# Designs tried in a protein design run: peptides against a protein of PDB entry 6KZJ. Part 1

No score or structure here was measured in a lab: all are predicted.

Target 1, 71 residues: chain A of PDB entry 6KZJ
Amino acid sequence: SPDLLSEVSEMKQDLIKMTAILTTDVSDKAGSIKVKELVKAAEEEPGEPFEIVERVKEDLEKVNEILRSGT
Positions, changes and structure headers below are counted from each chain's first letter, unless a header gives other numbers.
Peptide ipSAE was made for these designs. It is ipSAE averaged over its two directions, with the distance scale d0 held at 1.0 Angstrom where the peptide's residues are scored. Compare it between designs on one protein only; published cut-offs may not apply.
A fold fails the geometry check if it doesn't show the stated peptide or something in it is severely misdrawn.

## One batch from the design tools (peptide; aimed at target 1 L5 L15)

Design b1_p10_1 (made by RFdiffusion4)
Pose (drawn by RFdiffusion4):
Structure b1_p10_1 (pose): chain A 69 residues (1-26, 29-71), chain P 10 residues (1-10)
Amino acid sequence: SPDLLSEVSEMKQDLIKMTAILTTDVKAGSIKVKELVKAAEEEPGEPFEIVERVKEDLEKVNEILRSGT
Amino acid sequence: MVEALEKKLE
């Protein structure tokens, strides 16, 4: 559904913002369009499996930011 | 992952 896509688009924007905060990359050469396109093509599994992995990774980032380790 | 999720949902 379009609502699912819009939520994911918002997540993508959130991740860009997080990248800008965390990076020391002084045209943002650390972000490679070819790597992004390849990753979009090659990430395995259906959406549910991808979402589970994204959730796990976000929980990990949250723990780093909240606890400091 | 998130780029692929968007693509698979489309």

Design b1_p10_2 (made by RFdiffusion4)
Pose (drawn by RFdiffusion4):
Structure b1_p10_2 (pose): chain A 69 residues (1-26, 29-71), chain P 10 residues (1-10)
Amino acid sequence: SPDLLSEVSEMKQDLIKMTAILTTDVKAGSIKVKELVKAAEEEPGEPFEIVERVKEDLEKVNEILRSGT
Amino acid sequence: SLLKKVNALL
């Protein structure tokens, strides 16, 4: 559904913002368009499986930021 | 990695 795509678009923008905060990359050469396209093509599994991996990774980032380790 | 996984969902 369009609502699912809009939520994911918002997540993508949140991640760009997080990248800008965390990066020391001094045209943002650390972000490669070809790597992004390849990853969009090759990430395995259906949406549910991808969402589970994204959730696990976000929980890990949250733990780093909240606890400091 | 997160950004690449989110692009796959889109």

Design b1_p10_2_s2 (made by RFdiffusion4, then SolubleMPNN; from b1_p10_2, 4 letters changed)
Fold by OpenDDE base, seed 3:
Structure b1_p10_2_s2 (fold): chain B 71 residues (1-71), chain A 10 residues (1-10)
Amino acid sequence: as target 1 above (71 residues)
Amino acid sequence: SLLGKLLALE
């Protein structure tokens, strides 16, 4: 529904904002890490909220399998 | 992915 899509979009924006707050203090010392570019790239992530959630879900499943298998 | 980009920031 439109309400659910709006809620997911808002959650995505909140995550980006929180990450930016946590990383800005060390951005100057990050070496090869381009914090501003990564934040912008995350903000510009293509896809509707549902598609973004599905990608995150799939990534978490992959991480879980790696941790469980030890490989 | 969004998750990968966020994790790379930390």
Scores: peptide ipSAE 0.069, ipTM 0.614, DockQ to the pose 0.110
OpenDDE base, seeds 1, 2, 4, 5: peptide ipSAE 0.047, 0.058, 0.046, 0.058; ipTM 0.616, 0.592, 0.629, 0.607

Design b1_p10_2_s3 (made by RFdiffusion4, then SolubleMPNN; from b1_p10_2, 3 letters changed)
Fold by OpenDDE base, seed 3:
Structure b1_p10_2_s3 (fold): chain B 71 residues (1-71), chain A 10 residues (1-10)
Amino acid sequence: as target 1 above (71 residues)
Amino acid sequence: DLLKKLLALL
């Protein structure tokens, strides 16, 4: 549903913001992470439901690969 | 590095 997709987008934005808070004092912008760029991207229009689903699918696929590789 | 990669996906 569109409400669920909006909730996922908001949750992702919140995770970025929390990570930014936790990493601001730890080091520089954590090297190549570019937290400011990620925050700005999260504040942009999430797009049509299809675009959101495609981005979520791609991100989950990448997460799965990272978890399998352990890196 | 794992955390960095995960953050890049957000």
Scores: peptide ipSAE 0.044, ipTM 0.562, DockQ to the pose 0.099
OpenDDE base, seeds 1, 2, 4, 5: peptide ipSAE 0.031, 0.032, 0.026, 0.027; ipTM 0.571, 0.571, 0.562, 0.565

Design b1_p10_2_s4 (made by RFdiffusion4, then SolubleMPNN; from b1_p10_2, 5 letters changed)
Fold by OpenDDE base, seed 3:
Order: C-alpha cells, then sequence, then structure tokens
Structure b1_p10_2_s4 (fold): chain B 71 residues (1-71), chain A 10 residues (1-10)
C-alpha cells in the first residue's frame, strides 16, 4: 500500500529528527551513531518495501542506543 | 529545550 510506505517514510524522518535533537544537545556522546549517516539514508532512494523497512530498523537500533546510553 | 523539541515530533 502506498499509504503504508508513506507512513514508514514519515516514521523514518521522525527518527532522524529525534536523533539529531538528542545528539546536538548532549555533546555528540552518541558513539558510533552518526546523524549525517541517518540523513544520507533518508536522501537515498527508498527502493522496495523490504529495503525501506530494513533502513527504518537500522534507524530504530541507532535511536535505541542513544536512549540506552542515557543521553 | 530538548523535551519540547521531541514533543513537537508527535
Amino acid sequence: as target 1 above (71 residues)
Amino acid sequence: KLLGKLLALE
């Protein structure tokens, strides 16, 4: 469904924004997490639905690492 | 500041 893909794309964008906010205000203690890399992933062609989901999963993992670190 | 920006994404 194009609506579902739109929802996933919006969710990915929100995750990138969250990561950027968390990293900019906490002095880049995000370790291996790179906001620039997340932005690059957003600018990349989404491709097939599976590829979109895998990119979102990767972004979720990165956000989770920030949250677990206490930043 | 941080919390306000996060809530704006909801």
Scores: peptide ipSAE 0.054, ipTM 0.651, DockQ to the pose 0.056
OpenDDE base, seeds 1, 2, 4, 5: peptide ipSAE 0.045, 0.044, 0.039, 0.046; ipTM 0.620, 0.591, 0.620, 0.596; seeds 2, 5 fail the geometry check

Design b1_p10_3 (made by RFdiffusion4)
Pose (drawn by RFdiffusion4):
Structure b1_p10_3 (pose): chain A 69 residues (1-26, 29-71), chain P 10 residues (1-10)
Amino acid sequence: SPDLLSEVSEMKQDLIKMTAILTTDVKAGSIKVKELVKAAEEEPGEPFEIVERVKEDLEKVNEILRSGT
Amino acid sequence: LGKVDALLKK
């Protein structure tokens, strides 16, 4: 549904903002369009499996930021 | 970003 796509688009913007905060990349040469396109093509599994991996990774980032380790 | 783009593509 369009609502699912809009939520994911918002997540993508959140991640860009997180990248800008965390990066020391001094045209943002650390972000490669070809790597992004390849990853969009090649990430395995259906949406549910991808979401589970994204959730796990976000939980890990949250633990780093909240606990400091 | 790559996983998010894959969700959008799927």

Design b1_p10_4 (made by RFdiffusion4)
Pose (drawn by RFdiffusion4):
Structure b1_p10_4 (pose): chain A 69 residues (1-26, 29-71), chain P 10 residues (1-10)
Amino acid sequence: SPDLLSEVSEMKQDLIKMTAILTTDVKAGSIKVKELVKAAEEEPGEPFEIVERVKEDLEKVNEILRSGT
Amino acid sequence: KKVLALEKKL
């Protein structure tokens, strides 16, 4: 549905913002369009399996930021 | 990168 796509678009923007905060990359040469396109093509599994991995990774980032380790 | 793949698959 369009609502699912819009939520995912908002997550993508949140991650760009997080990248800008965390990066020391001094045209943002650390972000490669070809790597992004290849990853979009090659990430395995259906949306549910991808979401589970994204959730796990976000929980890990949250633990780093909240606990400091 | 996983989010882009999720968008593509949705």

Design b1_p10_4_s1 (made by RFdiffusion4, then SolubleMPNN; from b1_p10_4, 3 letters changed)
Fold by OpenDDE base, seed 4:
Structure b1_p10_4_s1 (fold): chain B 71 residues (1-71), chain A 10 residues (1-10)
Amino acid sequence: as target 1 above (71 residues)
Amino acid sequence: GRLLALEKKL
């Protein structure tokens, strides 16, 4: 359904956000309010950012499998 | 969970 694709897209975006948090090197952007906001948002989620990324990755893999199999 | 909710929408 269109709703499923929208939710998958949201999950992908979540993965990108969490990846950005994990890969934010000590570069000048780590001090950005946006990064701090993303970190705070991640703290509201259960688990550390890496664990969240792993869960989202697993979810995306499973969704991809479902979509490709047609089941 | 979230994935289960997605599966229910298939």
Scores: peptide ipSAE 0.069, ipTM 0.675, DockQ to the pose 0.058
OpenDDE base, seeds 1, 2, 3, 5: peptide ipSAE 0.060, 0.066, 0.044, 0.039; ipTM 0.668, 0.677, 0.580, 0.621

Design b1_p10_4_s2 (made by RFdiffusion4, then SolubleMPNN; from b1_p10_4, 3 letters changed)
Fold by OpenDDE base, seed 5:
Structure b1_p10_4_s2 (fold): chain B 71 residues (1-71), chain A 10 residues (1-10)
Amino acid sequence: as target 1 above (71 residues)
Amino acid sequence: GLLLALEKKL
């Protein structure tokens, strides 16, 4: 249903926003992790929040595609 | 199968 597609899309968007927060928080505050370091750390540690968000994001995108195609 | 499972979760 269109309502289910909307819910999936919202969930996907929330995960995209979480990814953006983890990768674009360029605050000059002392102790801020560089974006490059966060990305590398997530790739090396699959349990880290960034990598988890990316996996769930990818899964939701695949689900959305299935729902949209009706297959 | 996956579609039906998602529909139940939403």
Scores: peptide ipSAE 0.042, ipTM 0.598, DockQ to the pose 0.035
OpenDDE base, seeds 1, 2, 3, 4: peptide ipSAE 0.043, 0.034, 0.039, 0.031; ipTM 0.623, 0.574, 0.608, 0.570; seed 1 fails the geometry check

Design b1_p10_4_s3 (made by RFdiffusion4, then SolubleMPNN; from b1_p10_4 with K1G V3L)
Fold by OpenDDE base, seed 4:
Structure b1_p10_4_s3 (fold): chain B 71 residues (1-71), chain A 10 residues (1-10)
Amino acid sequence: as target 1 above (71 residues)
Amino acid sequence: GKLLALEKKL
């Protein structure tokens, strides 16, 4: 439903916000999490429900990597 | 939280 897609999209945005809070490294350095790329992806059309969910999973994984690295 | 709410809707 449209309501479900909206909720998933909001969760994606929240994960991007968490990533931005946990890291200040937005440079193109190898091995760094590129917050700017995540933000751009969030502003694009989410596509079909499966694509939205997969992007949420990717963002969650990136946040987890930040937490494990401590930066 | 939102994740739990989403899980309940699926």
Scores: peptide ipSAE 0.057, ipTM 0.687, DockQ to the pose 0.068
OpenDDE base, seeds 1, 2, 3, 5: peptide ipSAE 0.051, 0.053, 0.037, 0.042; ipTM 0.665, 0.677, 0.596, 0.595; seeds 3, 5 fail the geometry check

Design b1_p10_5 (made by RFdiffusion4)
Pose (drawn by RFdiffusion4):
Structure b1_p10_5 (pose): chain A 69 residues (1-26, 29-71), chain P 10 residues (1-10)
Amino acid sequence: SPDLLSEVSEMKQDLIKMTAILTTDVKAGSIKVKELVKAAEEEPGEPFEIVERVKEDLEKVNEILRSGT
Amino acid sequence: LLGKVDALLR
């Protein structure tokens, strides 16, 4: 549904913002369009499986930021 | 994470 796509678009924007905060990349050469396109093509599994992996990774980032380790 | 999000959008 369009609502699912809009939530995911908002997540992508949140991640860009997080990248800008965390990066020391001094045209943002650390972000490669070809790598992004390839990853969009090759990430395995259906949406549910991808969401589970994204959730696990976000929990890990949250633990780093909240606990400091 | 960006790559996984782009795969969801695709």

Design b1_p10_6_s1 (made by RFdiffusion4, then SolubleMPNN; failed a check: a repeat of another design; its pose is not in this set)
Amino acid sequence: GRLLALEKKL

Design b1_p10_7 (made by RFdiffusion4)
Pose (drawn by RFdiffusion4):
Structure b1_p10_7 (pose): chain A 69 residues (1-26, 29-71), chain P 10 residues (1-10)
Amino acid sequence: SPDLLSEVSEMKQDLIKMTAILTTDVKAGSIKVKELVKAAEEEPGEPFEIVERVKEDLEKVNEILRSGT
Amino acid sequence: RVFALEKKLE
């Protein structure tokens, strides 16, 4: 559904913002369009499996930011 | 993964 795509678009923007905060990359050469396109093509599994992995990774980042380790 | 999720959903 379009609502699912819009939520994922908002997540993508949130991640760009997080990248800008965390990066020391001084045209943002650390972000490669070819790597992004390849990753979009090659990430395995259906949406549910991808979402589970994204959730796990976000929980890990949250623990780093909240606890400091 | 987010780009791939968008593609899979489409």

Design b1_p10_8 (made by RFdiffusion4)
Pose (drawn by RFdiffusion4):
Structure b1_p10_8 (pose): chain A 69 residues (1-26, 29-71), chain P 10 residues (1-10)
Amino acid sequence: SPDLLSEVSEMKQDLIKMTAILTTDVKAGSIKVKELVKAAEEEPGEPFEIVERVKEDLEKVNEILRSGT
Amino acid sequence: LLGKVDRLLS
């Protein structure tokens, strides 16, 4: 549904903002369009499986930021 | 994470 796509678009924007905060990349050469396109093509599994991996990774980032380790 | 999100948007 369009609502699912809009939530995911908002997540992508949140991640861009997080990248800008965390990066020391001094045209943002550390972000490669070809790598992004390839990853969009090749990430395995259906949406549910991808979402589970994204959730796990976000929990891990949250732990780093909240606990400091 | 961006790559996984782009896959979800595909």

## One batch from the design tools (peptide; aimed at target 1 A41)

Design b1_p11_2 (made by RFdiffusion4)
Pose (drawn by RFdiffusion4):
Structure b1_p11_2 (pose): chain A 69 residues (1-26, 29-71), chain P 11 residues (1-11)
Amino acid sequence: SPDLLSEVSEMKQDLIKMTAILTTDVKAGSIKVKELVKAAEEEPGEPFEIVERVKEDLEKVNEILRSGT
Amino acid sequence: LLLKLIGALSK
């Protein structure tokens, strides 16, 4: 559904913002368009499986930021 | 990792 795509688009924007905060990359050469396109093509599994992995990774980032380790 | 999550969400 379009609502699912819009939530994911917002998530992508949130991650760009997180990248800008965390990066020391001094045209943002650390972000490679070819790597992004390849990853969009090659990430395995259906959306549910991808979402589970994204959730696990976000929980890990949250723990780092909240606890400091 | 954040860029990989962007790629995964683009899938």

Design b1_p11_2_s2 (made by RFdiffusion4, then SolubleMPNN; from b1_p11_2, 5 letters changed)
Fold by OpenDDE base, seed 4:
Structure b1_p11_2_s2 (fold): chain B 71 residues (1-71), chain A 11 residues (1-11)
Amino acid sequence: as target 1 above (71 residues)
Amino acid sequence: MLLEMIGALES
């Protein structure tokens, strides 16, 4: 439903924001999280829920890597 | 923020 799609989109945006916060001390170099690219990806195909979910999963993996490296 | 996401999944 449109409501479900909006909810998933909001969740993705929140995850991107968390990623951005975690990468504040990281330069956009090779092997680094490209926050700008993630934001751009979030703007692409906002009406494709399955694609959004896959990107959420990818973002979550990236956040996990950041958290792991921060320990 | 994470808690909000979890809450959203419960809806």
Scores: peptide ipSAE 0.071, ipTM 0.629, DockQ to the pose 0.067
OpenDDE base, seeds 1, 2, 3, 5: peptide ipSAE 0.046, 0.046, 0.044, 0.029; ipTM 0.567, 0.577, 0.555, 0.576

## One batch from the design tools (peptide; aimed at target 1 E45 P46 P49)

Design b1_p12_2 (made by RFdiffusion4)
Pose (drawn by RFdiffusion4):
Structure b1_p12_2 (pose): chain A 69 residues (1-26, 29-71), chain P 12 residues (1-12)
Amino acid sequence: SPDLLSEVSEMKQDLIKMTAILTTDVKAGSIKVKELVKAAEEEPGEPFEIVERVKEDLEKVNEILRSGT
Amino acid sequence: LLKKVLALEKKL
């Protein structure tokens, strides 16, 4: 559905903002369009499996930021 | 994470 896509677009923008905060990359050469396109093509599994991995990774980032380790 | 989100957009 379009609502699912819009939520995922908002998550993408959140991750760009997080990248800008965390990066020391001084045209943002650390972000490669070809790598992004390849990853969009090659990430395995259906949406549910991808979402589970994304959730796990976000929980890990949250723990780093909240606890400091 | 960004690469997984782009792949999720494509899958949806």

Design b1_p12_2_s1 (made by RFdiffusion4, then SolubleMPNN; from b1_p12_2 with K3G V5L)
Fold by OpenDDE base, seed 4:
Structure b1_p12_2_s1 (fold): chain B 71 residues (1-71), chain A 12 residues (1-12)
Amino acid sequence: as target 1 above (71 residues)
Amino acid sequence: LLGKLLALEKKL
């Protein structure tokens, strides 16, 4: 439905914003990253979007635990 | 984490 497509578009925009925060400048040019290499690596991740979301949530929880505990 | 985020973005 059009409403579902709008929701997915918002999710993509949020992920783009999160990616911009989490990525670092790894190129010879300031403010640039090797996007094409990251995209290729992303294609290796198996599963449907909902499965990947769950894995992302798990990773975020682990990061939060490390930050909270200091270990 | 970052790779998974990008994978999610690509599949959406």
Scores: peptide ipSAE 0.417, ipTM 0.879, DockQ to the pose 0.500
OpenDDE base, seeds 1, 2, 3, 5: peptide ipSAE 0.411, 0.413, 0.413, 0.409; ipTM 0.877, 0.877, 0.878, 0.877; seed 5 fails the geometry check

Design b1_p12_2_s4 (made by RFdiffusion4, then SolubleMPNN; from b1_p12_2 with K3E V5L)
Fold by OpenDDE base, seed 1:
Structure b1_p12_2_s4 (fold): chain B 71 residues (1-71), chain A 12 residues (1-12)
Amino acid sequence: as target 1 above (71 residues)
Amino acid sequence: LLEKLLALEKKL
């Protein structure tokens, strides 16, 4: 559906923004490990559309946790 | 992530 595609597109953009902040501002070893785990989770085999969206949401949550812990 | 999003786009 177009609504779900729009939501995922916004989530993608937010993830890119948060990732950029984490990679440019946070040189902490602990942050780097968590980012690597996030990337690995993001590279897992895609499931059905709903499962993909749920994984993206989980990835955004992980990025947000890393960002909060790095400030 | 990008591959998942592309897969999602194909199924929507």
Scores: peptide ipSAE 0.064, ipTM 0.593, DockQ to the pose 0.285
OpenDDE base, seeds 2, 3, 4, 5: peptide ipSAE 0.046, 0.025, 0.034, 0.039; ipTM 0.612, 0.505, 0.594, 0.576; seed 3 fails the geometry check

Design b1_p12_3 (made by RFdiffusion4)
Pose (drawn by RFdiffusion4):
Structure b1_p12_3 (pose): chain A 69 residues (1-26, 29-71), chain P 12 residues (1-12)
Amino acid sequence: SPDLLSEVSEMKQDLIKMTAILTTDVKAGSIKVKELVKAAEEEPGEPFEIVERVKEDLEKVNEILRSGT
Amino acid sequence: LLKKVHALEKKL
């Protein structure tokens, strides 16, 4: 549905913002369009499996930011 | 994460 896509678009923008905060990359050469396109093509599994992995990774980042380790 | 979100957009 369009609502699912819009939520995912908002997550994508959140991650760009997080990248800008965390990066020391001094045209943002650390972000490669070809790598992004390849990853969009090659990430395995259906949406549910991808979402589970995204959730796991976000929980890990949250633990780093909240606990400091 | 950003690469997984690109792939999720494509899958949806």

Design b1_p12_3_s2 (made by RFdiffusion4, then SolubleMPNN; from b1_p12_3 with K3E V5L H6E)
Fold by OpenDDE base, seed 5:
Structure b1_p12_3_s2 (fold): chain B 71 residues (1-71), chain A 12 residues (1-12)
Amino acid sequence: as target 1 above (71 residues)
Amino acid sequence: LLEKLEALEKKL
């Protein structure tokens, strides 16, 4: 339904925001780690919070695509 | 966010 697609889109936006928070927080603590390197490091370690967020984001995008194609 | 994920799962 359109309502479900809106909810998925909102969740995707929340995940993007969380990703930004995680990258900035780690960057601030790491003193000079580039956001780009943090993204890569998070992609390499499946257990890191950033990587979990990115996986959930990808899953939400897949769900959104399925729902959009069905409506 | 977690609550929204759970809500999404219930609607699928």
Scores: peptide ipSAE 0.049, ipTM 0.607, DockQ to the pose 0.044
OpenDDE base, seeds 1, 2, 3, 4: peptide ipSAE 0.042, 0.046, 0.039, 0.040; ipTM 0.600, 0.618, 0.617, 0.620

Design b1_p12_3_s4 (made by RFdiffusion4, then SolubleMPNN; from b1_p12_3 with K3G V5L H6L)
Fold by OpenDDE base, seed 4:
Structure b1_p12_3_s4 (fold): chain B 71 residues (1-71), chain A 12 residues (1-12)
Amino acid sequence: as target 1 above (71 residues)
Amino acid sequence: LLGKLLALEKKL
């Protein structure tokens, strides 16, 4: 439905914003990253979007635990 | 984490 497509578009925009925060400048040019290499690596991740979301949530929880505990 | 985020973005 059009409403579902709008929701997915918002999710993509949020992920783009999160990616911009989490990525670092790894190129010879300031403010640039090797996007094409990251995209290729992303294609290796198996599963449907909902499965990947769950894995992302798990990773975020682990990061939060490390930050909270200091270990 | 970052790779998974990008994978999610690509599949959406």
Scores: peptide ipSAE 0.417, ipTM 0.879, DockQ to the pose 0.494
OpenDDE base, seeds 1, 2, 3, 5: peptide ipSAE 0.411, 0.413, 0.413, 0.409; ipTM 0.877, 0.877, 0.878, 0.877; seed 5 fails the geometry check

Design b1_p12_5 (made by RFdiffusion4)
Pose (drawn by RFdiffusion4):
Structure b1_p12_5 (pose): chain A 69 residues (1-26, 29-71), chain P 12 residues (1-12)
Amino acid sequence: SPDLLSEVSEMKQDLIKMTAILTTDVKAGSIKVKELVKAAEEEPGEPFEIVERVKEDLEKVNEILRSGT
Amino acid sequence: LKRVLALEKKLE
């Protein structure tokens, strides 16, 4: 549904903002369009499996930011 | 970010 796509678009924007905060990359040469396109093509599994991995990774980042380790 | 782009593509 369009609502699912819009939530995912918002997540993408959140991750760009997080990248800008965390990066020391001094045209943002650390972000490669070809790598992004390849990853969009090659990430395995259906949406549910991808979402589970994204959730796990976000939980890990949250733990780093909240606890400091 | 790459995995979220792949999720967006899978949903489309």

Design b1_p12_5_s1 (made by RFdiffusion4, then SolubleMPNN; from b1_p12_5 with K2G K9E E12K)
Fold by OpenDDE base, seed 2:
Structure b1_p12_5_s1 (fold): chain B 71 residues (1-71), chain A 12 residues (1-12)
Amino acid sequence: as target 1 above (71 residues)
Amino acid sequence: LGRVLALEEKLK
């Protein structure tokens, strides 16, 4: 539904914002995290619902990597 | 942040 897609899109945007905060003091070489790539992905056509979910899942995993490496 | 981690766990 449109409401579900909007919710997922909002979550993705929140992830991008959080990732930007968490990567402020980290090297560009730290992990597989590409903040610029995440931002560009949000600007691009998200595609079909499945593709949106997969991209959000990938973004979540990247955020987790940042958190894990920071401990 | 906590909700983000919870969502990741659900998507795994």
Scores: peptide ipSAE 0.092, ipTM 0.647, DockQ to the pose 0.060
OpenDDE base, seeds 1, 3, 4, 5: peptide ipSAE 0.051, 0.041, 0.041, 0.039; ipTM 0.601, 0.589, 0.599, 0.544

Design b1_p12_5_s2 (made by RFdiffusion4, then SolubleMPNN; from b1_p12_5 with K2G E12K)
Fold by OpenDDE base, seed 2:
Structure b1_p12_5_s2 (fold): chain B 71 residues (1-71), chain A 12 residues (1-12)
Amino acid sequence: as target 1 above (71 residues)
Amino acid sequence: LGRVLALEKKLK
């Protein structure tokens, strides 16, 4: 439904914001995390619902890597 | 952050 897609899109945007905060003091060499790539992915056409979910899942994994490396 | 981690676990 349109409401579900909107919710997922908002969640993705929140993840990008959180990632930006968490990567403020990290080196460009820190893992496979590319904040610029996440931002650009949000600006592009998200595509079909499955593709949106997969991209959100990838973003979540990247955020988790940031959190894990920070401990 | 807790919500984000919970969602990641559900999507895996």
Scores: peptide ipSAE 0.097, ipTM 0.653, DockQ to the pose 0.060
OpenDDE base, seeds 1, 3, 4, 5: peptide ipSAE 0.056, 0.051, 0.044, 0.037; ipTM 0.620, 0.615, 0.607, 0.543

Design b1_p12_5_s3 (made by RFdiffusion4, then SolubleMPNN; from b1_p12_5, 4 letters changed)
Fold by OpenDDE base, seed 1:
Structure b1_p12_5_s3 (fold): chain B 71 residues (1-71), chain A 12 residues (1-12)
Amino acid sequence: as target 1 above (71 residues)
Amino acid sequence: LGKVLALEEKLK
C-alpha cells in the first residue's frame, strides 16, 4: 500500500544513516578492530547488526528503484 | 511491483 511504501522509504533512509554510523564508527575505532576483519566477522555472522542493516538496506533500495520507475 | 509486494508481505 502507499502508506506502507512511505514507511519503507523512511526506513530506507534510517538504514542508510545507520550504515554510515556503523562504517564511520568502525573507521574511528580502527585501533580496536580492523575494518577488513569486522567485515569478515559480519559475513561469518549474518545476524550481526551491520550485515542485517546492509541486507535490509539493499532490499529497501530495490523498493525505492521500483517506486521511482513506477514499475 | 512483484518484489515490492513480497517485501510488504514480509513486513506485516
Scores: peptide ipSAE 0.049, ipTM 0.585, DockQ to the pose 0.058
OpenDDE base, seeds 2, 3, 4, 5: peptide ipSAE 0.045, 0.029, 0.032, 0.040; ipTM 0.600, 0.534, 0.555, 0.571

Design b1_p12_7 (made by RFdiffusion4)
Pose (drawn by RFdiffusion4):
Structure b1_p12_7 (pose): chain A 69 residues (1-26, 29-71), chain P 12 residues (1-12)
Amino acid sequence: SPDLLSEVSEMKQDLIKMTAILTTDVKAGSIKVKELVKAAEEEPGEPFEIVERVKEDLEKVNEILRSGT
Amino acid sequence: LKKVLALEKKLE
């Protein structure tokens, strides 16, 4: 549904913002369009499986930021 | 970010 796509678009924008905060990359040469396109093509599994991996990774980032380790 | 782009593509 369009609502699902819009929520994922918002997540993408949140991750760009997080990248800008965390990066020391001094045209943002650390972000490669070809790598992004390849990853969009090759990430395995259906949406549910991808979402589970994204959730796990976000929980890990949250723990780093909240606890400091 | 790469997993989110792949999720967008899968949903499409």

Design b1_p12_7_s2 (made by RFdiffusion4, then SolubleMPNN; from b1_p12_7 with K2G E12K)
Fold by OpenDDE base, seed 2:
Structure b1_p12_7_s2 (fold): chain B 71 residues (1-71), chain A 12 residues (1-12)
Amino acid sequence: as target 1 above (71 residues)
Amino acid sequence: LGKVLALEKKLK
């Protein structure tokens, strides 16, 4: 439904915001998350619902890696 | 953050 897609899109935006906060002092190392790339992905056409979910899943994994590396 | 966690739970 359009409501579900809107909810997923909002989640993706929230993940980008969280990632930006968590990576404010992280160096541009090869293994670090590219916040700029996530922002660009949000501005692009998300594609079909499955593709949107896959991109959100990838964003969640990246955020998880940031949280784990900070422990 | 709360919204993200709620949606993550729905996807699992």
Scores: peptide ipSAE 0.064, ipTM 0.648, DockQ to the pose 0.066
OpenDDE base, seeds 1, 3, 4, 5: peptide ipSAE 0.051, 0.051, 0.036, 0.033; ipTM 0.631, 0.622, 0.576, 0.596; seed 3 fails the geometry check

